# Peptides against a protein of PDB entry 3NZW: the designs that were tried, part 285

Target 1, 212 residues: chain A of PDB entry 3NZW
Amino acid sequence: TTTLAFRFQGGIIVAVDSRATAGNWVASQTVKKVIEINPFLLGTMAGGAADCQFWETWLGSQCRLHELREKERISVAAASKILSNLVYQYKGAGLSMGTMICGYTRKEGPTIYYVDSDGTRLKGDIFCVGSGQTFAYGVLDSNYKWDLSVEDALYLGKRSILAAAHRDAYSGGSVNLYHVTEDGWIYHGNHDVGELFWKVKEEEGSFNNVIG
Target 2, 222 residues: chain B of PDB entry 3NZW
Amino acid sequence: QFNPYGDNGGTILGIAGEDFAVLAGDTRNITDYSINSRYEPKVFDCGDNIVMSANGFAADGDALVKRFKNSVKWYHFDHNDKKLSINSAARNIQHLLYGKRFFPYYVHTIIAGLDEDGKGAVYSFDPVGSYEREQCRAGGAAASLIMPFLDNQVNFKNQYEPGTNGKVKKPLKYLSVEEVIKLVRDSFTSATERHIQVGDGLEILIVTKDGVRKEFYELKRD

## One batch from the design tools (peptide; made by RFdiffusion4, then SolubleMPNN)

Design b2_p29_8_s2 (from b2_p29_8, 12 letters changed)
Fold by OpenDDE base, seed 3:
Structure b2_p29_8_s2 (fold): chain B 212 residues (1-212), chain C 222 residues (1-222), chain A 29 residues (1-29)
Amino acid sequence: as target 1 above (212 residues)
Amino acid sequence: as target 2 above (222 residues)
Amino acid sequence: SVYLNPNAQALFERGNAIAKELHERMSAQ
């Protein structure tokens, strides 16, 4: 798995691969590693598939309950805290989760929290999470600027996942790409890694280690 | 060492068509190298045009299917006989599986039916309740043998248009019921030849807007 | 290593341990 999220002048980019594995077996190439919690809030999934899918879906229910009760959207801070508190209750039980809670509220602006099953909760501007995270960071950190255009930011997110998919055996399938703005998240499509690879290689002249 | 889990072998296969879905399973039940039964159905009509199979440890599979069938009854009771949608069924099954997160059901679960738009739907679950809607999925003993074949024949993986030097993929299309049934039969025939835990009989449940029908075919009995 | 993996082997191992403990408790009663 490789997931990433970063803040920039245009909001948040979220990009994830879609490969699931069971040991050396590729279980799926089409897994949705983003949970659309609400129109303004996304959760990313890394670690145990069931743990992430179950508890982030549960989180969505808690966020909806908050909205119904308080008549306002839950903050990204509060949503991430709910998840963090939950996983902390299961500390030592064997949950495996590495998630990013990404969203926009008027109060907070664009916000990213990292939450894992060890009880870590971090607010930040840039996170890559998963077995391919170091490969993603290599591309992302080298090209990141706050002042990126939306187009360049989307491309950078996509390109960073592609780099990870190319080098990490546990990452691949496709890139699912999101842009989170003040008006909510926008899905920017599913990009097959194979097709994307050839396109990027042709356009950038990159991946010269692969003969076309 | 005490092991609460068994492995009863077998294989299951789901394929979604355009306006239908199929869920198939062999009827062999085995423990180690001993055949317990040559006809033990493992694919079930659960009502509401939902068919289900949970393949692996048969006791866990049977328990899970029974719990799901009960959940369907409760859903009808609570919702004035409203039909349970396939997506809601998937969520329900996730809760059943994840409710035993720390002592899981040792099964690979597949359900098949029609979505709310009348399109074929197949959902596959891991033992602890992660799930995905897919066009096809094999589960059980011969899944590793069948799944690559399904990827090729259903999803046209690694198929390219002639004369394009492998640059243009073959376009996706739906298979007919007849094509799917043939594919299922061929898959299980091949699996039976290569895996001792698969054989005896093949039961196929076909879900359409008109309901669930069942087909049975003989497999190798050795 | 954090990656999406449906491998439940570790969960089954834990389940076996729990079942063993339960069996032992039930046998002692």
Scores: peptide ipSAE 0.135, ipTM 0.812, DockQ to the pose 0.053
Fold by OpenDDE base, seed 1:
Structure b2_p29_8_s2 (fold): chain B 212 residues (1-212), chain C 222 residues (1-222), chain A 29 residues (1-29)
Amino acid sequence: as target 1 above (212 residues)
Amino acid sequence: as target 2 above (222 residues)
Amino acid sequence: SVYLNPNAQALFERGNAIAKELHERMSAQ
């Protein structure tokens, strides 16, 4: 798995691969590793698929309850804290989760929290999470600027996942791409890694170690 | 060492068509190298045009299917006999599986039916309740033998347009019911020849707008 | 069990080990 999120002048980019594994077996190439919690809030999934899928869906329900009770959208800070508190209650029970809670509220602006099953909760501007994270960071950190255009930021997110998919055997399938703005998240499609690879190789002259 | 889980072998296969879905399973039940039964159905009509199979440890599979069937009844009771949608069924099964997260049902679960648009749907679950809607999925003993074949024949993976040097994928096309049934039969026939835990009989449940149809075919008995 | 490999290689390895064990048990049996 490779997931990433970063803040920039235009909001948040979220990009994830779609490969799932069971040991050395590729279980799926088409897994949705982003949970659309609400129109303004995304959760990413790394670790146990069931743990992430179940609890981030549960988180969505908690966020909806908050909205109904408080008559306002839940903050990204509060949503991430709910999840963090939950996983802390199960600490040592064997949950496996590495998630990013990404959202936009008027109060907070564009916000990213990393939450894992060890009880870590971190606010930050850039996170890559998964077995391919180092490969993604290699591309992302080298090209990241706050002042990226939306187009360049989307491409950078996509390109970073591609780099990870190329080198990490546990990452691949496709890139799912999101842009989070004040008006909510926008899905920017599913990009097959194989097709994307050849396109990028042709356009950038990258991946010169592959002959095709 | 005490193992709370058995394995009864067998194989299941789901394929979604355009306006239909199929869920198939062999009828062999085995423990180690001993055949317990040559006819033990493992694919079930659960009502509301939903078919289900949970392959692996048969005791867990039977328990899970029973719980889901009961859940369907409760859903009807609570919602004035409203039909349970396939996506809602998938969520329900996730809760059933994840409710035993720390002592899982030792099964690979597949359900098949029609979505709210009348399109074929197959959902596959891991033992703890992660699920995905897919075009096809094999589970059980011969899944590793069948899945590459399904990827090729259903999803046209690794099939490319001629003259494109492998850069342009062959466009996806839906298979007919007859083509899918043939594919299922061929898959199980091949699996039976290569895997000792697959054989005896094949039951195929076909879900259409008109309901669930069952077909039975004999497999090799050795 | 299906895994989406996390930051913690240990969690990943454990998840993979569990998944592998489950897969092996489900495929070998």
Scores: peptide ipSAE 0.244, ipTM 0.804, DockQ to the pose 0.291; fails the geometry check
Fold by OpenDDE base, seed 2:
Structure b2_p29_8_s2 (fold): chain B 212 residues (1-212), chain C 222 residues (1-222), chain A 29 residues (1-29)
Amino acid sequence: as target 1 above (212 residues)
Amino acid sequence: as target 2 above (222 residues)
Amino acid sequence: SVYLNPNAQALFERGNAIAKELHERMSAQ
């Protein structure tokens, strides 16, 4: 798995691969590793598939309940805290989760929290999470600027996942790409890694270790 | 070390068509090298145009299917006999599986039906309740043999348009019911030849807007 | 069981460390 999220002048970019594995077996190439919690809030998934899918879906329900009770959207801070508190209750039980809660509220602006099953909760501007994270960081950190255009930021997110998919055996399939703004998240499509690889290789002259 | 789980073998296969879905399973039940039964159905009509199979440890599979069938009844009771949608069924099954997260059902679960738009749908579950909607999925003993074949024949993976130097994928197309049934039969025939835990009989449940149809085919007996 | 990331705990710990280092470096610039 490779997931990433970063803040920039235009909001948040979220990009994830779609491969799931069981040991050395590729279980799926089409897993949705982003949960759309509400129109303004996303959760990413890494670790145990069932743990992430179950509890992030549960989180969505809690966020909706908050909205119904308080007559306002839940903050990204509060949503991430709910999840963090939940996983902390299961600390030592063997949950495996690494998630990023990404969203936009008028009060907070664009916000990213990392939450894992060890009870860590971090607010930050850039996170890469998964077995391919180091490969993603290699591309992302080298090209990241706060002042990126939306187009360049989207490309950078996509390109970082592609780099990870190329080098990490546990990452691949496709790139799912999101842009989170004040008006909510926008899905920017599913990009097959194979097709994307050849396109990028041709355009950038990259991936010279592969002869086409 | 004590192992509370058995393995009864067998294989299951789901394929979604355009306006139909199929879920198939062999009828062999085995323990170790002993055939317990040559005809033990493992694919079930659960009502509301949903078919289900949970392959692996048969006792766990039967328990899970029974619980789901009960959930369907309760859903009707609570919602004035409203039809349970396939996506809601998937969510329900996730709760059943994850409710035993620390002592899981030792099964690979597949359901098939039609989505709310009348399109074929297949959902696959791991033992602890992660699930995904897919075009096709094989589960059980021969899944590793069948799944690559399905990826090629259903999803056209690794098929490219001629003259494109492998850069343009072949466009996806839906298969007819007859083509899918043939594909299922061929898959199980091949699996039976290569795996001792697959054989005897093949049951195929076909879901359409008109309901669930069942077909049976003989497989090799050994 | 299906995993989105093998050996997740160790990888998450490493990821957190890397993220922290990156943030510290970016804050120092």
Scores: peptide ipSAE 0.133, ipTM 0.811, DockQ to the pose 0.027; fails the geometry check
Fold by OpenDDE base, seed 4:
Structure b2_p29_8_s2 (fold): chain B 212 residues (1-212), chain C 222 residues (1-222), chain A 29 residues (1-29)
Amino acid sequence: as target 1 above (212 residues)
Amino acid sequence: as target 2 above (222 residues)
Amino acid sequence: SVYLNPNAQALFERGNAIAKELHERMSAQ
């Protein structure tokens, strides 16, 4: 798995691969590693698929309950804290979760929290999470600027996942790409890694270790 | 030493068509190298045009299917006989599976039916309840042999148009019922030749708007 | 089980081991 999220002048980019594995077996190439919690909140998934899918969906229900009770959208900080508190209650039970809660509220602006099953909760501007994270960071950190255009930021997110998919055997399939703004998240499509690889290789002259 | 799980072998296969879905399974039940039964159905009509199979440890599979069937009855009771949608069924099954997260059902679960738009739907579950809607899925003993073949024969590109928030799907090319049945039969015939835990008989449940149809084919009895 | 990273398998196996231990304790009572 490779997931990433970063803040920039235009909001948040979220990009994830779509490969799931069971040991050495590729279980799926089409897994949705982003949970759309609500129109303004995204959760990313790394670790156990069931743990992430179950509890991030549960989180969505808790966020909806908050909205109904408080008559306001839940903050990214509060949503991530609910999840963090939950996983903390299961500490040592064997949950496996590495998630990013990404969203936009009027109060907070664009916000990213990393939450894992070890009890870590971190606010930050850039996170890569999963077995391919180091490969994603290699591309992302080298090209990241706060002042990226939306187009360049989307491309950078996509390109960083592609780099990880190329080097990490546990990452691949496709890139799912999101842009989070004040008006909510926007889905920017599913990009097949194979097709994207050849396109990028041709356009950039990258991936010279692969002879085509 | 206590082993809570057995393995009864077998293979299951789900394929979604345009306006139909298929869920198939062999009828062989085995323990180790001993055939327990040559005709033990493992694909079930659960009502509401939902067919289900939970392949692996048969005792766990049967328990899970029974619990789901009961959940369907409760749903009807609570909702004035409202039909359970396939997506709601998938969510229900996730909760059944994840409720035993720390002592899982030792099964690969597949359900098939029609979505709310009348399109074929297949959902696949891991033992702890992660699930995905797919165009095709094989489970069980010969899944590793069948899935690569299905990936080649069943064109599935779950691609959405950018900027549509997943609302606009790219057009998918679907196979006909006849093509799917042929593909299923060929898959199980091939699996039977290569895997000792697959054989004897093949049951295919076909879900359409008109209900569930069952077909049976003989497989090799070795 | 399906994993989104390789480390999840070890955690799943740990959960199963705990379940077996609990069963053994209950059977001994």
Scores: peptide ipSAE 0.173, ipTM 0.814, DockQ to the pose 0.058; fails the geometry check

Design b2_p29_8_s3 (from b2_p29_8, 10 letters changed)
Fold by OpenDDE base, seed 4:
Structure b2_p29_8_s3 (fold): chain B 212 residues (1-212), chain C 222 residues (1-222), chain A 29 residues (1-29)
Amino acid sequence: as target 1 above (212 residues)
Amino acid sequence: as target 2 above (222 residues)
Amino acid sequence: SVYLDPNARARFERGNAIAAKLHETMTAQ
């Protein structure tokens, strides 16, 4: 798995791969590693698929309950805290979760929290999470600027996942790409890694370790 | 050390068509190298046009299917006999599986039916309740043998349009029920030849708008 | 079980350390 999220002048980019594995077996190439909690809030999934799907779906329900009770959208801070508190209650039980809660509220602006099953909760501007995270960071850190255009930021997110998919055997399938703004998240499609690889190689002259 | 799990072998296979879905399973039940039964069905009609199989440890599979059938009954009681949708069924099964997250059902679960638009639907689950809607899924002993074949024949993986130098993928298309049944039969026939835990018989449940029908085919009795 | 990341725990710890370092770097700019 490779998931990433970063803040920039235009909001948040979220990009994830879609491969799931069971040991050396590729269980799926089409897993949705982003949960759309609400129109303004996303959760990413890394670690155990069931743990992430179950608890992030549960989180979605809690966020909806908050909205119904308080008649306002839940903050990214509060949503991430709910999840963090939950996983902390299961500390030592063997949950495996590495998630980013990404969203936009009027009060907070664009916000990213990292939450894992060890009880860590971090607010930050850039996170890569998963087995391919170091490969993603290699591309992302080298090209990241706060002042990126939306187009360049989307490409950078996509390109970083592609790099990880190329080098991490546990990442691949496709890139799911999101842009989060004050008006909510926008889905920017599913990009097959195979097709994307050849396109990027031809356009950039990159990936010269592969003979086309 | 006490091992609470057994492995009864077998293989299951789900394929979603345009307006139908199939869920198939062999009828062999085995422990180690001993055949317990040559005809033990493992694919079940659960009502509401939902078929289900939980392959692996048969005791866990039977327990899970029973719990799901009970959930369907309760759903009818609570919702004035409203039909349970396939997506709601998938969510229910996730909760059943994850409810035993720390002592899982040792099964690979697949359900098949029609979605709310009347399109074929297949959902697959891991032992702890992660799930995904897919066009096809094999589970059980010969899943590793069958899935690559399904990827090629259902999803047209690694198939290209002629004359495009391998740059244009073969367009996706729905298969007919006859084509799907043929693929299922070929898959299980091939699996039986290469895996000792697969054989004896093949039961196929076909879900359409008209209901569930069953077909049976003989497999190798080795 | 299906895993989205086979080495989740060890890599999350490294990710946290990197994230913390990046946050410090961005705050210092």
Scores: peptide ipSAE 0.255, ipTM 0.769, DockQ to the pose 0.026; fails the geometry check
Fold by OpenDDE base, seed 1:
Structure b2_p29_8_s3 (fold): chain B 212 residues (1-212), chain C 222 residues (1-222), chain A 29 residues (1-29)
Amino acid sequence: as target 1 above (212 residues)
Amino acid sequence: as target 2 above (222 residues)
Amino acid sequence: SVYLDPNARARFERGNAIAAKLHETMTAQ
């Protein structure tokens, strides 16, 4: 798995691969590793698929309850804290989660929290999470600027996942791409890694280790 | 070491068509190298045009299917006999599976039916309840043999238009009921030849707007 | 079980021995 999120002048980019594995077996190439918690809040999944899918869906319900009770959207900080508190209650029970809670509220602006099953909760501007994270960081860190255009930021997110998919055997399938703004998240499609690879190789002259 | 789980072998296969879905399973039940039964159905009509199979440890599979059937009954009771949608069924099954997250059902679960638009739907679950809607899925003993075949024949993976030098993928096309049934039969016939835990009989449940139809075919009895 | 990273399996197995055995068996099949 490779997931990433980063803040920039235009909001948040979230990009993830879609491969799931069971040991050496590729269980799926089409897993949705982004949970749309609400129109303004995304959760990413790394670790155990069931743990992430179940608890981030549960988180969505908690966020909805908050909205109904408080008559305002839950903050990204509060949403991430709910999840963090939950996983902490199960500490040592064997939950496996590496998540990013990404959202936009009027109070906070664009916000990213990393939350994992070890009890870590971090606010930050850039996170890559998963077995391919180092490969994604290699591309992302090298090209990241706060002042990226939306188009360039989307491409950078997509390109970083592609790099990870190329080098990490546990990452692949496709890239799912999101842009989060104050008006909510926008889905920017599913990009097959195979097709994307050849396109990028041709356009950039990259991936010279692969003979076309 | 205490092992609370058995393995009864077998294989299941789901394929979604345009306006139908198929869920198939062999009828062999085995422990180690001993055939317990040559006819033990493992694919069930659960009502509301939902068919289900939970393949692996048969005791866990039977328990899970029973719980789901009960869930369907409760759903009708609570919602004035409203039909349970396939997507809601998937969510319910997730909760059943994840409710035993720390002592899981040792099964690979597949359900098939029609979505709210009348399109074929197949959902596959891991033992602890992660699920995905897919066009096809094989589960059980021979899944590793069948799944690559399904990728090729249902999803047209690694198939390209002639003369394009591998640059243009074969377009996706829905298979007919007859084509799917043939594919299922061929898959199980091939699996039976190569895997000792697959054989004896094949039961296919076909879900359409008109309901659930069952077909039975004999497999090799070796 | 389905994992989204290689370390997920290890964490799951450490936390739940029964589940670990289940996943090992499923991976072997």
Scores: peptide ipSAE 0.173, ipTM 0.776, DockQ to the pose 0.157; fails the geometry check
Fold by OpenDDE base, seed 2:
Structure b2_p29_8_s3 (fold): chain B 212 residues (1-212), chain C 222 residues (1-222), chain A 29 residues (1-29)
Amino acid sequence: as target 1 above (212 residues)
Amino acid sequence: as target 2 above (222 residues)
Amino acid sequence: SVYLDPNARARFERGNAIAAKLHETMTAQ
């Protein structure tokens, strides 16, 4: 798995691969590792698929209850805290979760929280999470700037996942790409890694370790 | 060391068509190297045009299917006999599975039916309730033998248009019910030849807007 | 269990530890 999220002048980019594995077996190439909690809030999934899918869906329900009770959208801070508190209650039980809660509220602006099953909760500008995270960081950190255009930021997110998919055997399938703004998240499509690889190789002259 | 789980073998296979879905399973039940039964159905009509199989440890599978069938009844009771949608069924099954997260059902679960638009749908579950809607899925003993075949024949993986030097993929298209049944039969025939835990009989449940149809085919009995 | 890489847990844990250290380093700078 490789998931990433980063803040920039245009909001948040979220990009994830779609491969699921069971040991050396590729279980699926089409897993949705982003949960659309609400029109303004995304959750990413790494670790145990069931743990992430179950509890992040549960989180969505809690966020909706908050909105109904308070007549206001839940903050990213509060949403991430709900999840963090939940996983902390299960600390030592064997949950496996590495998640990013990404959203945009008027009060907070674009916000990313990392939450894992060890009880860690971190606010930050850039996170890569999963077995391919180091490969993603290699590309992302080298090209990241706050002032990126939306187009360049989207490409950078996609390109970083592609790099991870190329080097990490546990990442691949496709890239799912999101842009989060004050108006909500926008899905920027599913990009097959195989097709994307050859396109990028040709356009950039990159991936020269592979002879065509 | 005490192992509360058994393995009864078998294989299941789901494929979604355009306006239909199929869920198939062999009828062999085995423990170790002993055949317990040559005809033990493991694919069930659960009502509301939903078919289900939970393959692995048969006791767990039967328990899960029973609980789901009960859930369907309760859903009708609570919602004035409203039909349970396939996506809602998937969510319900997730809750059943994850409710035993720390003592899981030792099964690979697949359901098949039609979505709310009348399109074929297949959902697969891991033992603890992660699920995904897919075009096809094999589960059980011979899943590793069948899935690559399905990837090639259903999803046209590694198939390219002639004359494009491998640059243009073969376009995706839906298969007819006859084509799907043929693929299922071929898959199980091949699996039976290579895996001792698969054989005896093949039951195929076909879901359409008109209901659930069942077909049976004999497999090798050795 | 479908793990988004059970063997990646060790790698995941190592990666998270590295990421945490990098974030600490970036916040400390």
Scores: peptide ipSAE 0.173, ipTM 0.773, DockQ to the pose 0.029
Fold by OpenDDE base, seed 5:
Structure b2_p29_8_s3 (fold): chain B 212 residues (1-212), chain C 222 residues (1-222), chain A 29 residues (1-29)
Amino acid sequence: as target 1 above (212 residues)
Amino acid sequence: as target 2 above (222 residues)
Amino acid sequence: SVYLDPNARARFERGNAIAAKLHETMTAQ
């Protein structure tokens, strides 16, 4: 798995691969590693598929309950804290989660929290999470700047996942791409890694370790 | 050493068509190298046009299916006999599986039916309740043999338009019910030849808007 | 089980091992 999220002048980019594995077995190439919690809030999934899928879906329900009760959208801070508190209750039980809670509220602006099953909760501007995270960071960090255009930011997110998919055997399938703004998240499609690889190689003159 | 799990072998296979879905399973039940039964059905009509199979440890599979059937009854009770949708069924099954997250049902679960738009739907679950809607899924003993074949024949993986030098993929299209049934039969026939835990009989449940029908075919009895 | 990260498997298996041990303890009473 490779997931990433970063803040920039235009909001948040979220990009994830879609491969799931069971040992050496590729269980799926089409897993949705982004949970659309609400129109303004996304959760990413790394670690155990069931743990992430179950609890982030549960988180969605908690966020909706908050909205109904408090008559306002839940903050990204509060949403991430709910999840963090939950995993803390299961500390030592063997949950496996590496999640990013990404969203926008009027109070907070665009916000990213990293939450994992080890009890870590971090606010930040850039996170890559999963077995391919180091490969994604290599591309992302090298090209990141706050003043990226939306187009360049989307491409950078997609390109970073592609780099991870190329080097990490546990990452691949496709890139699912999101842009989070003050008006909510926008889905920017599913990009097959195989097709994307050759396109990027041709356009950039990159991936020269592969003969095309 | 504590080992509450057995393995009863077998294989299951789901394929979604445009306006139908199929869920198939062999009828062999085995422990180690001993055949317990040559006809133990593992694919069930659970009502509301939903078919289900939980393949692996049969005791866990039976328990899970029973719990789901009960869940369907409770759903009807709580919701004025409203039909349970396939997506809601999938969510319910996730909760059943994840409720035993730390002592899982040792099964690969697949359900099939029609979505709310009348399109074929197949959902697959891991032992702890992660699930995905897919066009096809094989589970059980011969899943590793069948799934690559399904990738090729259902999802047209590694198929290209002739004369394009491999640059244009074969376009995706739905298969007919006849094509799907043939594919299922060929898959299980092949699996039976290469895996000792698969054989004896093949039961196929076909879900359409008109309900569930069942077909049975003999497999090799070795 | 399906994993989105290779390290997830190890953590899952550890959790299951703990659960199994607890079951052994309970059944031994």
Scores: peptide ipSAE 0.221, ipTM 0.776, DockQ to the pose 0.061

